# Peptides against a protein of PDB entry 3ESW, part 272

Target 1, 322 residues: chain A of PDB entry 3ESW
Amino acid sequence: NNIDFDSIAKMLLIKYKDFILSKFKKAAPVENIRFQNLVHTNQFAQGVLGQSQHLCTVYDNPSWHSIVLETLDLDLIYKNVDKEFAKDGHAEGENIYTDYLVKELLRYFKQDFFKWCNKPDCNHCGQNTSENMTPLGSQGPNGEESKFNCGTVEIYKCNRCGNITRFPRYNDPIKLLETRKGRCGEWCNLFTLILKSFGLDVRYVWNREDHVWCEYFSNFLNRWVHVDSCEQSFDQPYIYSINWNKKMSYCIAFGKDGVVDVSKRYILQNELPRDQIKEEDLKFLCQFITKRLRYSLNDDEIYQLACRDEQEQIELIRGKTQ

## One batch from the design tools (peptide; made by RFdiffusion4, then SolubleMPNN)

Design b2_p30_2_s4 (from b2_p30_2, 11 letters changed)
Fold by OpenDDE base, seed 3:
Structure b2_p30_2_s4 (fold): chain B 322 residues (1-322), chain A 30 residues (1-30)
Amino acid sequence: as target 1 above (322 residues)
Amino acid sequence: MDPLEELLKKLFKTNEEIVIELKKKIEELK
């Protein structure tokens, strides 16, 4: 009796799809209770939930995308992308064009568009005066600064003229299109919006040890790719652990379709204690939030995303970038 | 093609390495 492997394969595919889809059905009462207890009793879990409520949805704003595209030099960007694609990209197929686009956006953003601000220039003395600035501390936003989702304002005194300069830490990425300066937070915030404005699948990665970056889903590489706008870095997840010798405990990725612990991608050495939450509870939390984010998706979308998630989990376990 | 490999390729069309490893694991389970 020749085993009808085609029939078995079809049956396995159906059962597998049904099994995957069953995981994304409405949460059972016991899962809801576990989730509520976790976010009420664990501060780290509450923080992850709070971040997910903002970071998973804030960048999905078509009005913001239009403003971004109107602000960027698209002619320069596409000219450079086309030039680099024409050299090497034709042999690799159409999907590689988006990788060239992200690489050019990294170049353009760091070299032409945005500025690192360790200390602000003096508002009175003008450009290249940051060396004369002494930090006095931080305070709350004034009435104008508060319009642009400003949590804190760093205060500096000019040693030359004695005047006070305010450096508001804006969280409104549209305001950052105007100010065009900041630190890792402002860089990552605006750059995440820029990538989203090109219709890309993007996640915001939060590191507990005071750094943030992006991930882009490359259709060419068929995986999540590390993207750091501050470093003009593409596909270099090792830069923090290896190049910087940075000690880290948690890296959490926030996207429209899910929340994922990506610590294994970035924490290659010098791992700090992961003592903020039980590993099983963190896994449950990320899965539960991800499930909620996908409630409006159809079965085919859920299945495709679940297959992508499984591939990512395999990658993260193996520690090999494919 | 090994029917199992064909099944795995149908399931995991986009990743030849996954197909190879799953094939290896399934062969180890036999």
Scores: peptide ipSAE 0.019, ipTM 0.512, DockQ to the pose 0.108
Fold by OpenDDE base, seed 4:
Structure b2_p30_2_s4 (fold): chain B 322 residues (1-322), chain A 30 residues (1-30)
Amino acid sequence: as target 1 above (322 residues)
Amino acid sequence: MDPLEELLKKLFKTNEEIVIELKKKIEELK
C-alpha cells in the first residue's frame, strides 16, 4: 500500500492547526481562577501583568509613528541603509534589508539622535557641565512635567553656579523626541517606538536587574533578534552575561502579540535565583497574557504567531540563538 | 513554508517509523 505521504502530511497539518488554535480559545474558568489567584498572590506576577498592560499596547499608536517619522532624518537613514545594503551585494526587496535598517537605526539613534544622561548638564552653565552636578534626590513632577507621563524628577545642584537642574524621567516617548536624552529606560522606550514606527515587529525586554532593551523579529533570520539601543548592539544577547558579567534572574519580553520569558536567551552565566515566582506559574502567566492579546486575531494570524512561538521555544531550549 | 510542513517533509524522507507514529497520532485526534 503506497502510503500517500502527502495526504498524511496535509491531514496532520490540518489537525495540528486545529490543535494549536484550540489552545487559543477562551480561557476555561479554571484558568481564569488560576490567573486571578496568581496575580493577586504573587507580586512578580502582578508586576508582569502591569507591565504587559502598558508595554504590549502603548507603542501601537499610529499618531506617534507619524510624529517619529517626521522627526527622524529619514533621508540620512535610508541613504546609509541603501549604502551598506548595496555594499554587501544584496538586491532590493530582500528581507535582509530590514536588518540593515535596524542596524542603521541603532547607529543613527546612538550617534546622531539621542544622548546618554548620567547627570544632566546645568541649565544655567550649558553643555558639558554634568561633572559639576550633585544629586539632591528625587521628587514628584511639577504641573508641566506631569503632562508627559513623568513619575519621578531627579534633582541636581550645580557646584559652580548653585542653580538647581531638574531631570524629569519622562515615560512619554514623544517628549523624548524633544529632550533627546536619558538612561536605559528612556533609550529603550523611544527606540522601541522608533522601530515600531517603521512597521517592525518589536518587543520590549525588561530585565529585573535594572536594564531594558528590545527584540526585533527579523524576517530574514526568522527569529527574534536582540537589539540594544544603548549599546548599538544587534544580535548580541550574550553582552550582558558574558561581556558585562551581569548577574540576572529574569528577562521578560513584552510585545503586542505576547509576553515571553526570554531569560534563557540572555542569562548564559551568573544566574541569580529565580525565586520570585514558580517556573510553571510564570510560564502560565505569560501564556495567559499572550492568549488574551491574541483574542481579536483571526485563526491564520493566531496560527502564524503560534508557529513563531514554537520556533522561539525551540531556540531557547537549544541555546541556538546563533 | 510552515515549519511543521518542513519538519514533516524531513521526517517523511528519513524515517518510515515516524510516519507510522504520526499516523497513529492523527488517528487518535479523530
Scores: peptide ipSAE 0.022, ipTM 0.447, DockQ to the pose 0.265
Fold by OpenDDE base, seed 1:
Parts: structure tokens; C-alpha cells; sequence
Structure b2_p30_2_s4 (fold): chain B 322 residues (1-322), chain A 30 residues (1-30)
């Protein structure tokens, strides 16, 4: 009896698809109970949930995308992308164009658009006066600052003129298009929105040890790619652990389609204790939130994303981050 | 052709043990 291998392969594929899809069906009552108990009893889990409620959806705002695209010098950006893409003679296909776009956006953002702000300039003395600024502490926003999702204002006194300068830490990325300055939080917040405004698949990566960056899904590379706007870095996940010798415990990626523990991509050495949550509970939490984010998707979309997730997990296990 | 289907077909041609194991899994899923 010639084994019809083609028929068996088709049957296996169907059963595999059904199995994958079954994982993304509505959560069982027991899973809901486990989830509720976890987020009520574990502070880290509550934090991850809270972040997911904001970061997974906030950047999917068409009005914001329009404002971004109207604010950026698109002519300059595309001119530079076209110039770099033309050097390769189109040999690598159309999908590589998006990688060139992200690289140019990194350049443009750091070199032409946004500014790093350790200390503000003195509002009275003018430009290049930040060296004269002494921190006095932080306070709540005033009535004007409160309009732009500001939770904290850093207060500085000028050693030269004695005047007070306020540095509001805005969380409204549209306000950041105006102010064009900040630290890693403001940089990553606005840059995530910028990438999203070009229709890219983007995740916001939160590191527990006070850093944040992005990931972009490259169709050319067929994987998630590290992107740090502060560093003008593309596909260099090792920079924190190796170059900075940074100690880290958790890196969590937040996107519209899921929440993923990406710690294995970035924590290559100097790992801090992962004692905030049980590993099984963190895995469950991320999967549960991801499942909820995908409830409105059709079976084909769910299956495609699940295949992507599986490839990412294989990558993370094999340590084959370049 | 689905890359996974193609991979599965290749695996079936190269290893009878994999085919047997996969058949067993299919039967368990029936």
C-alpha cells in the first residue's frame, strides 16, 4: 500500500492549523480565574497588564499618523531612502526598501528632528545654558502642562540668573512633535508612533532596568528587528548587555497583536534575578493578553501570527540573534 | 504551496520513523 504522503501531509497541516487555532479560542473560565488572580496578587503582572492596556493600542491612532506624516520632512526622508536603495540595484527585492526606510528614520530622527535633554536650557538665558541648571526636584504639572498627559515636571534653577525652568515629562507623543526633546522615554514614545505612522509592525520594548526601545518586523529579514532611536541602532540587540555591560532582568515587548517576553534577545550576560513573577505565570500572562488582543482576528490572521510567534520563539531559544 | 506542507512532504520522504510518529499523532487527534 503506497503511503499517500501527500494526503498525510495535508491532513497533518489541517490538524496542526486546527490545533493552533484552538489555542486562540475564547479563554476557558479557569484561565480567566487564573488571570484575575495573577494580576490581583502579583504587582509585576499588574504592571505588565497596565502597560499592555496603553502601549498595545495607543499608537493605532489614524489621526496621530496623519499629524506625524504632515510634520516630518517626507521629501528628505524618501530622497535619502531612494538614494540608499538605488546603490543595491534593487537586487534584494522590494521588501528591503522598508529596512532602508527604518534606517533613514533612525538617522533623520536623531540627527535632524529630535534632541536629547539631560537638563533643559534656561528659559531666561537662552540656548546652550543647560550646564548652568541645578535640579531642585520634581512636582506635578500645572494647568497647561496637564493638557498633554504630563505626570511629572522636573524643576531646575539657573545658577547664572536664578530663574526657574520647568522640564515637563510629556507622555503625549503629539506634544513631543512640538517640543522635539526628551530622554529615552520621550524618544521611544514618539519614534514608536513615527514607525507606526508608516504602517509598520512595531512593538514597544520595556526594560525593567530603566530603558525602552522598539522592535520592527522586517518582511525582508522575516523577523523582529531591534530598533533604538536614542542610539540610531538597527538590528543590534546585544548593545545593552555587551557594549554597555548593562545588568537586566526583564524585557517585555508590547504590540497591537501581542505581548512577548523578549528578554532572551537582549539579556546575553549579567542577568539579574528574575524574581518578580514565576516564569510559568509570566508566560501565561503574556499568552493570555496576546489571546485577548487577537479576539477580533479571523482564523487566517490568527494562524499567520501564530506561525510568526513560533518562529520568534525558536529564534529566542536557539540564541540565533545575530 | 505552504512551506510547512512542503517541509512535511520532504520529511516524510526522508524518515519513515517521522511518518509513523506523525501518523500516530494524527490518529490520536481523531
Amino acid sequence: as target 1 above (322 residues)
Amino acid sequence: MDPLEELLKKLFKTNEEIVIELKKKIEELK
Scores: peptide ipSAE 0.018, ipTM 0.450, DockQ to the pose 0.236
Fold by OpenDDE base, seed 2:
Structure b2_p30_2_s4 (fold): chain B 322 residues (1-322), chain A 30 residues (1-30)
Amino acid sequence: as target 1 above (322 residues)
Amino acid sequence: MDPLEELLKKLFKTNEEIVIELKKKIEELK
């Protein structure tokens, strides 16, 4: 009896689609109770929820996208992308153009647009005076700084002139288009918005051990790609664990369509204890938040995203041995 | 475990070869 595998596969695909869609229906009362108990009893879970409420939605602002596109030198960016694409991209097809765009945005952002600020320059002495700056600590924002979602201000004294210089840690990415300086937080915040402004699928990755970066979904590579604006890095998830020998416990990705534990992509060695939450509870939390983020999507969108999630989970389990 | 593989194993508990072949064909149809 020749098993008609094609007919069976088609029937199974329909049933599988229905099964996947059933998982994204409204949460059962028991799941809601579990979620509420988890976020009320576990500080790490509360932190992940709080971050998701901001990071999953804040960058989906069309007004901000317009301001970004008006601020960047688009002529330079596209000229450089077109130049690199003309050399090598034609052989790989049109989908690779977006990878060239992200690589140029990394270059442009680091080399031409944004600056690293370990210490600020003295407001009185002018440029290249950061070496003369002594940290005095941190304080709350003043009335002007508070307009730009500033949580803390680092205070520095100039050893030469004795004046105080404030380094406000702005969380408003539009203010960062003006200031054009910061550390990993400011870099990742603004760069996430920049990538989003080009209509890209982007996630913000939070590492518990004081670093942050992006992931971009490459249609060419058909996967999430590591992107670090501070390092001008594309597809180098190993840089933290291997090159920096960094010890890490958690990496959580926040996007408009989901929250994902991506620790397996980045924590390749020197793993710190994962003692902040039970693994099953973290998995549940990320799935529950992801489900909530997808409540307004149609069945086809939910199914396509679920297929993408499945491929990512397979990638994360198999490791880079492909 | 792959949710599709789990579903296939639930449907075809006793034949791993059928599960593998159906999984391949389903992935080709996606």
Scores: peptide ipSAE 0.022, ipTM 0.589, DockQ to the pose 0.087

Design b2_p30_3_s1 (from b2_p30_3, 16 letters changed)
Fold by OpenDDE base, seed 1:
Structure b2_p30_3_s1 (fold): chain B 322 residues (1-322), chain A 30 residues (1-30)
Amino acid sequence: as target 1 above (322 residues)
Amino acid sequence: MKKPVYFKEKKVFSDEEVLKILQEKLELLK
């Protein structure tokens, strides 16, 4: 009897789809108990959950997307994207256009739109006076600053005029469209929203060792791509471990469709102890949150996302991120 | 006129792509 390989493949795909969908069914009571116990007993788990409750959903705001698109110079952006696409993109197909778009958004954001702020300029002395600013510490927001989700205000004294200048650390990305300045937190926050406003699949990556960046899912590359707005970096996950020689323990990606431990993509050397949670518990936590984020999706959406997850997990296991 | 916003299409995995994922998973189990 000739083995029908096509028939076997089709049957395998059906069984695999059923198996995948079974993993995304509503959590059993025992899983809920495990989750609750983990979040209540492990501070790191509680932190991951807390971050997921904000970062997984906050950027899915159509009103914010409209404000972003109205604020950006779309004519300049698309002019530059079209120019780069016209050189080489036609040979690679339409999917590469989004890679060119993200690269231009990185350029535009760093070069034309947003500013790095170690110290603010003196409000009294004007531009290019940050060198004269002495930090006095941090305090809570005033009534005006509190309107824009500000948790902390850095206080500086001008050595020249003696006046106080406030640097509010705003978490409202719409306020950042006005202020157009900040550090890695403000950069990543607003840039994540910018990418989302173009309808892209984007994750916010939190590193425990005080850095944050994005990932974008490239249809052309068929994988998650490292994106750092501060560095104008596209597809350079090695920059932290290798170029900066940064020591790291955890990198967690937060997106609308899931929470993923992406540490293996970024921690290539100088790994710090992963002692905040058991590896099995972290895996469980991320899977559990991901399952909850997908509860409203249909079977086909769940299946497609699960295939993407499986591909990423294979990539992360093999260390073939490039 | 403002150029229309380009939106990414959602990735759809073909049967071949899924079979490749399965093959790679099986290879990792050896």
Scores: peptide ipSAE 0.543, ipTM 0.879, DockQ to the pose 0.752
Fold by OpenDDE base, seed 3:
Structure b2_p30_3_s1 (fold): chain B 322 residues (1-322), chain A 30 residues (1-30)
Amino acid sequence: as target 1 above (322 residues)
Amino acid sequence: MKKPVYFKEKKVFSDEEVLKILQEKLELLK
């Protein structure tokens, strides 16, 4: 009796699809209880939930996408992308064009569009006066600053003129299109929105040790790709652990379709204790939030996303980001 | 307004790609 490999493969795929879809059905009462207990008893879990409620949905705003696209020099961006694609992209197929786009957006954002602000310039003395600025501390936003989702304002005194300069830490990415300056938080916030405005699959990666970056899903590479706007970095997940020798404990990716512990991609050495939550509870938490984010999706969308998740999990287990 | 030229088609996994994922998963369980 000849083994019908094609028939076995088809049957396996059907059973696998059914199995995948079964995982994304409404949560059982026991899962809901476990989730509620976890977020009420564990501060880290509560923090992850709170971040997911914002970061997973805030960038899916068509009005913001329009404002971004109206603000960027699209003619320059596409001219540069088309130029790079014309050199090497035709040999690799159409899917590589978006990798060129993300690389150009990284260049454009860092070189042409946004500025790093370690200290603000003095509002009175003008440009290139940040060296004269002494930090006095932080305070709450004023009435004007509060309009732009500002949680904290850093206060600086000019050593030259004695005037006070305020550096509001705006969380409104549309305000950041105006201010064109910030630190890693402002950079990542606005750059995440920029990438989303081009219709890309993007995640916001939060690191517990005070850094943030993006991941972009490359259809060409068929994986999540590290993207850091501050570093103009594409596909260099090792830069933190190896190049910076940074110690890290958690890296959590937040996207519209899920929350994923991506620590294994970025924490290659100098791992700090993962003592904020039990590993099984973190895994459960991320899966539970992901399941909730997918409740409105159809079976085919769920299946495709689950296949992508499984591929990523294999990648994270194997450590093959190269 | 030039729309982002490449609204990337959502990744659709072929049967072969899914079988490869399954094979890799089975290999990891070994």
Scores: peptide ipSAE 0.544, ipTM 0.877, DockQ to the pose 0.650
Fold by OpenDDE base, seed 5:
Structure b2_p30_3_s1 (fold): chain B 322 residues (1-322), chain A 30 residues (1-30)
Amino acid sequence: as target 1 above (322 residues)
Amino acid sequence: MKKPVYFKEKKVFSDEEVLKILQEKLELLK
């Protein structure tokens, strides 16, 4: 009997699909108990859950996407993307266009749109006066600042005029379209929304050691790609561990379709102790939250996302990010 | 609503791509 390899492959794929779909069924009572116990007993787990409740869904706002697209110079952006695509894009295929778009958005955001704010300029003395600003500490938002999801306001005194300048740390990305300044938090927040507004698959990556960045799923590269708006960096996951010699313990990616421990992509050396949670419990937590995020999806959507997850897990195990 | 000029297609894994993933998983189990 001639072995029909195609038939075997088709049967395997059917069985694999069934297996995958079975994993994404509603959580068993035992899994719910484990989850509840974990988030109630482990502070790190509670933090990951809390972040997921915000970061996984907040950027999926069509009204915000419209405001972003109305605020950005789309004519300039697409002119630059089209120019780069016209050079090499036809040889590489249409999927590379989104990589050029993300690269241009990185350029546009850093060079033309947003500003790094280590210290604010003095409200009285005007531009280029940040060198004269002394930090006095932080306080809660006032009534106006509170309208824009402000958690903290940094207070500065001008050494020249003695006036106080407030630097509110806004979490409302629409307010950031107006203020156009901040640190890594504001940069990553607004840039995540910008990428989402172009219909891209984007994750927000939180590092425990006080940094944040994005990942974009490139159809051209067929993987998650490191994107740091602060650094104008595309596909350079090594910059933190190698170039900065940064010590890190956890990198967690938050997206619409899942929560993933991406530490292996970014922590290449100088790993700090991973003592905040058991590895098995972190894996369970991320899988459980991911499962909940997918409860409303159909079988084909679940299957496609699961294939993407499996590909990423293989990548993370092999350490092949290039 | 203002829309992007270019619309990204959703990634769809082919049967071949899925089989490759399965092959790689099997290789990692060796």
Scores: peptide ipSAE 0.547, ipTM 0.880, DockQ to the pose 0.571
Fold by OpenDDE base, seed 2:
Structure b2_p30_3_s1 (fold): chain B 322 residues (1-322), chain A 30 residues (1-30)
Amino acid sequence: as target 1 above (322 residues)
Amino acid sequence: MKKPVYFKEKKVFSDEEVLKILQEKLELLK
C-alpha cells in the first residue's frame, strides 16, 4: 500500500489553514477578561497597549505618504537605487530592489536629509553654536508647539549671548519633515513614515532602555530585517548588545498587522531582568493585540500573515541560523 | 509621474513554504 505523500500534504495544509483561521476568530469572553485584568493591573502591559494604539495605525495615513513623497528627492533616491541595482540586482532577481531602496533611504536620510540634535543651535547666535548651549530642563509645549503633538520642550541657555533656545520634542512626523532634526525618537518616527510611504511592510521597535529603530520585511531575504536610521544600519541586529555593549530587557515591535516581542533578535548578551510582566502574560498580550489588529482582514490575508508570523517565531527560537 | 510606490508584491507563501514551516515547528516540538 503506497503512502500518497502528496495527498497527506494537501490534507495537512487544509487542516492547518482551518486551524490558523480558528485562532483569529473573535476572542472568547475569558480572553477579554484576562486582557482587561492584565492592562488594568500591569503598568508595562498598559504601556504596550497604549503604544500599540498609536504606533500600529498612525503611519497608515495616505495624506502623510503623499507629503513625504513630495518632500524627498525621489529623482536622486531612484537614480542611486537604479545604479546599485544595475550592478548586482539583475542576478538576484527583482525582489532585491526593495533592499537597495531601503539602503539608499538610510543613506539619504542620514547624509542628505536629517540632522542629529544633541543640543540645539542658539536661535540668536546662529549655526554651529550648540557647544555653547547649557540645558536648563524641560517644560510643557506652548500654544504653537502643541499643534504638532509636542509632549515636552527641552530648554537651553546660550553661554555666549544668554538667550533661551527651545527644542520641542515633536511627535508629528510631518513637522519633522520641516525641522529635519532630532534624536533617536524623531529619527525613528520620521524614518518609519518614510519607509511606509514607499508601501513597505515596516514595524517600529521600542526598546525599554531608551532606544528605538525599525524593522522592514524583505521579500528578498524573506524575513524581518533590522533597520536603524540613526546608525544607517541594515540587517545588523547585534549592534546594540555586541558593539555598544548595551544592557536591555525588552524590544517590542509595533506594526499595522501585529505586535511582537522581538527581544531575542536584539538581546544577545547583557540581558537585564525581565521583571515587568510574566513571560506568559506578555505573549498573551502581544497575541491578543495582534488578533484585534487583524479582525477586518479576510481569511487569505489572515492565513498569509500567520504563516509569516510562524516563520518569524521559528527564527527567533533558533536564533540566526549561521 | 512614475508612481514612486514600488508595489511590493504581497508575500504569498507557497504550499512548499508552508510545509517547510510546519516541518520546522514539528522539529521544535520534539
Scores: peptide ipSAE 0.550, ipTM 0.880, DockQ to the pose 0.669

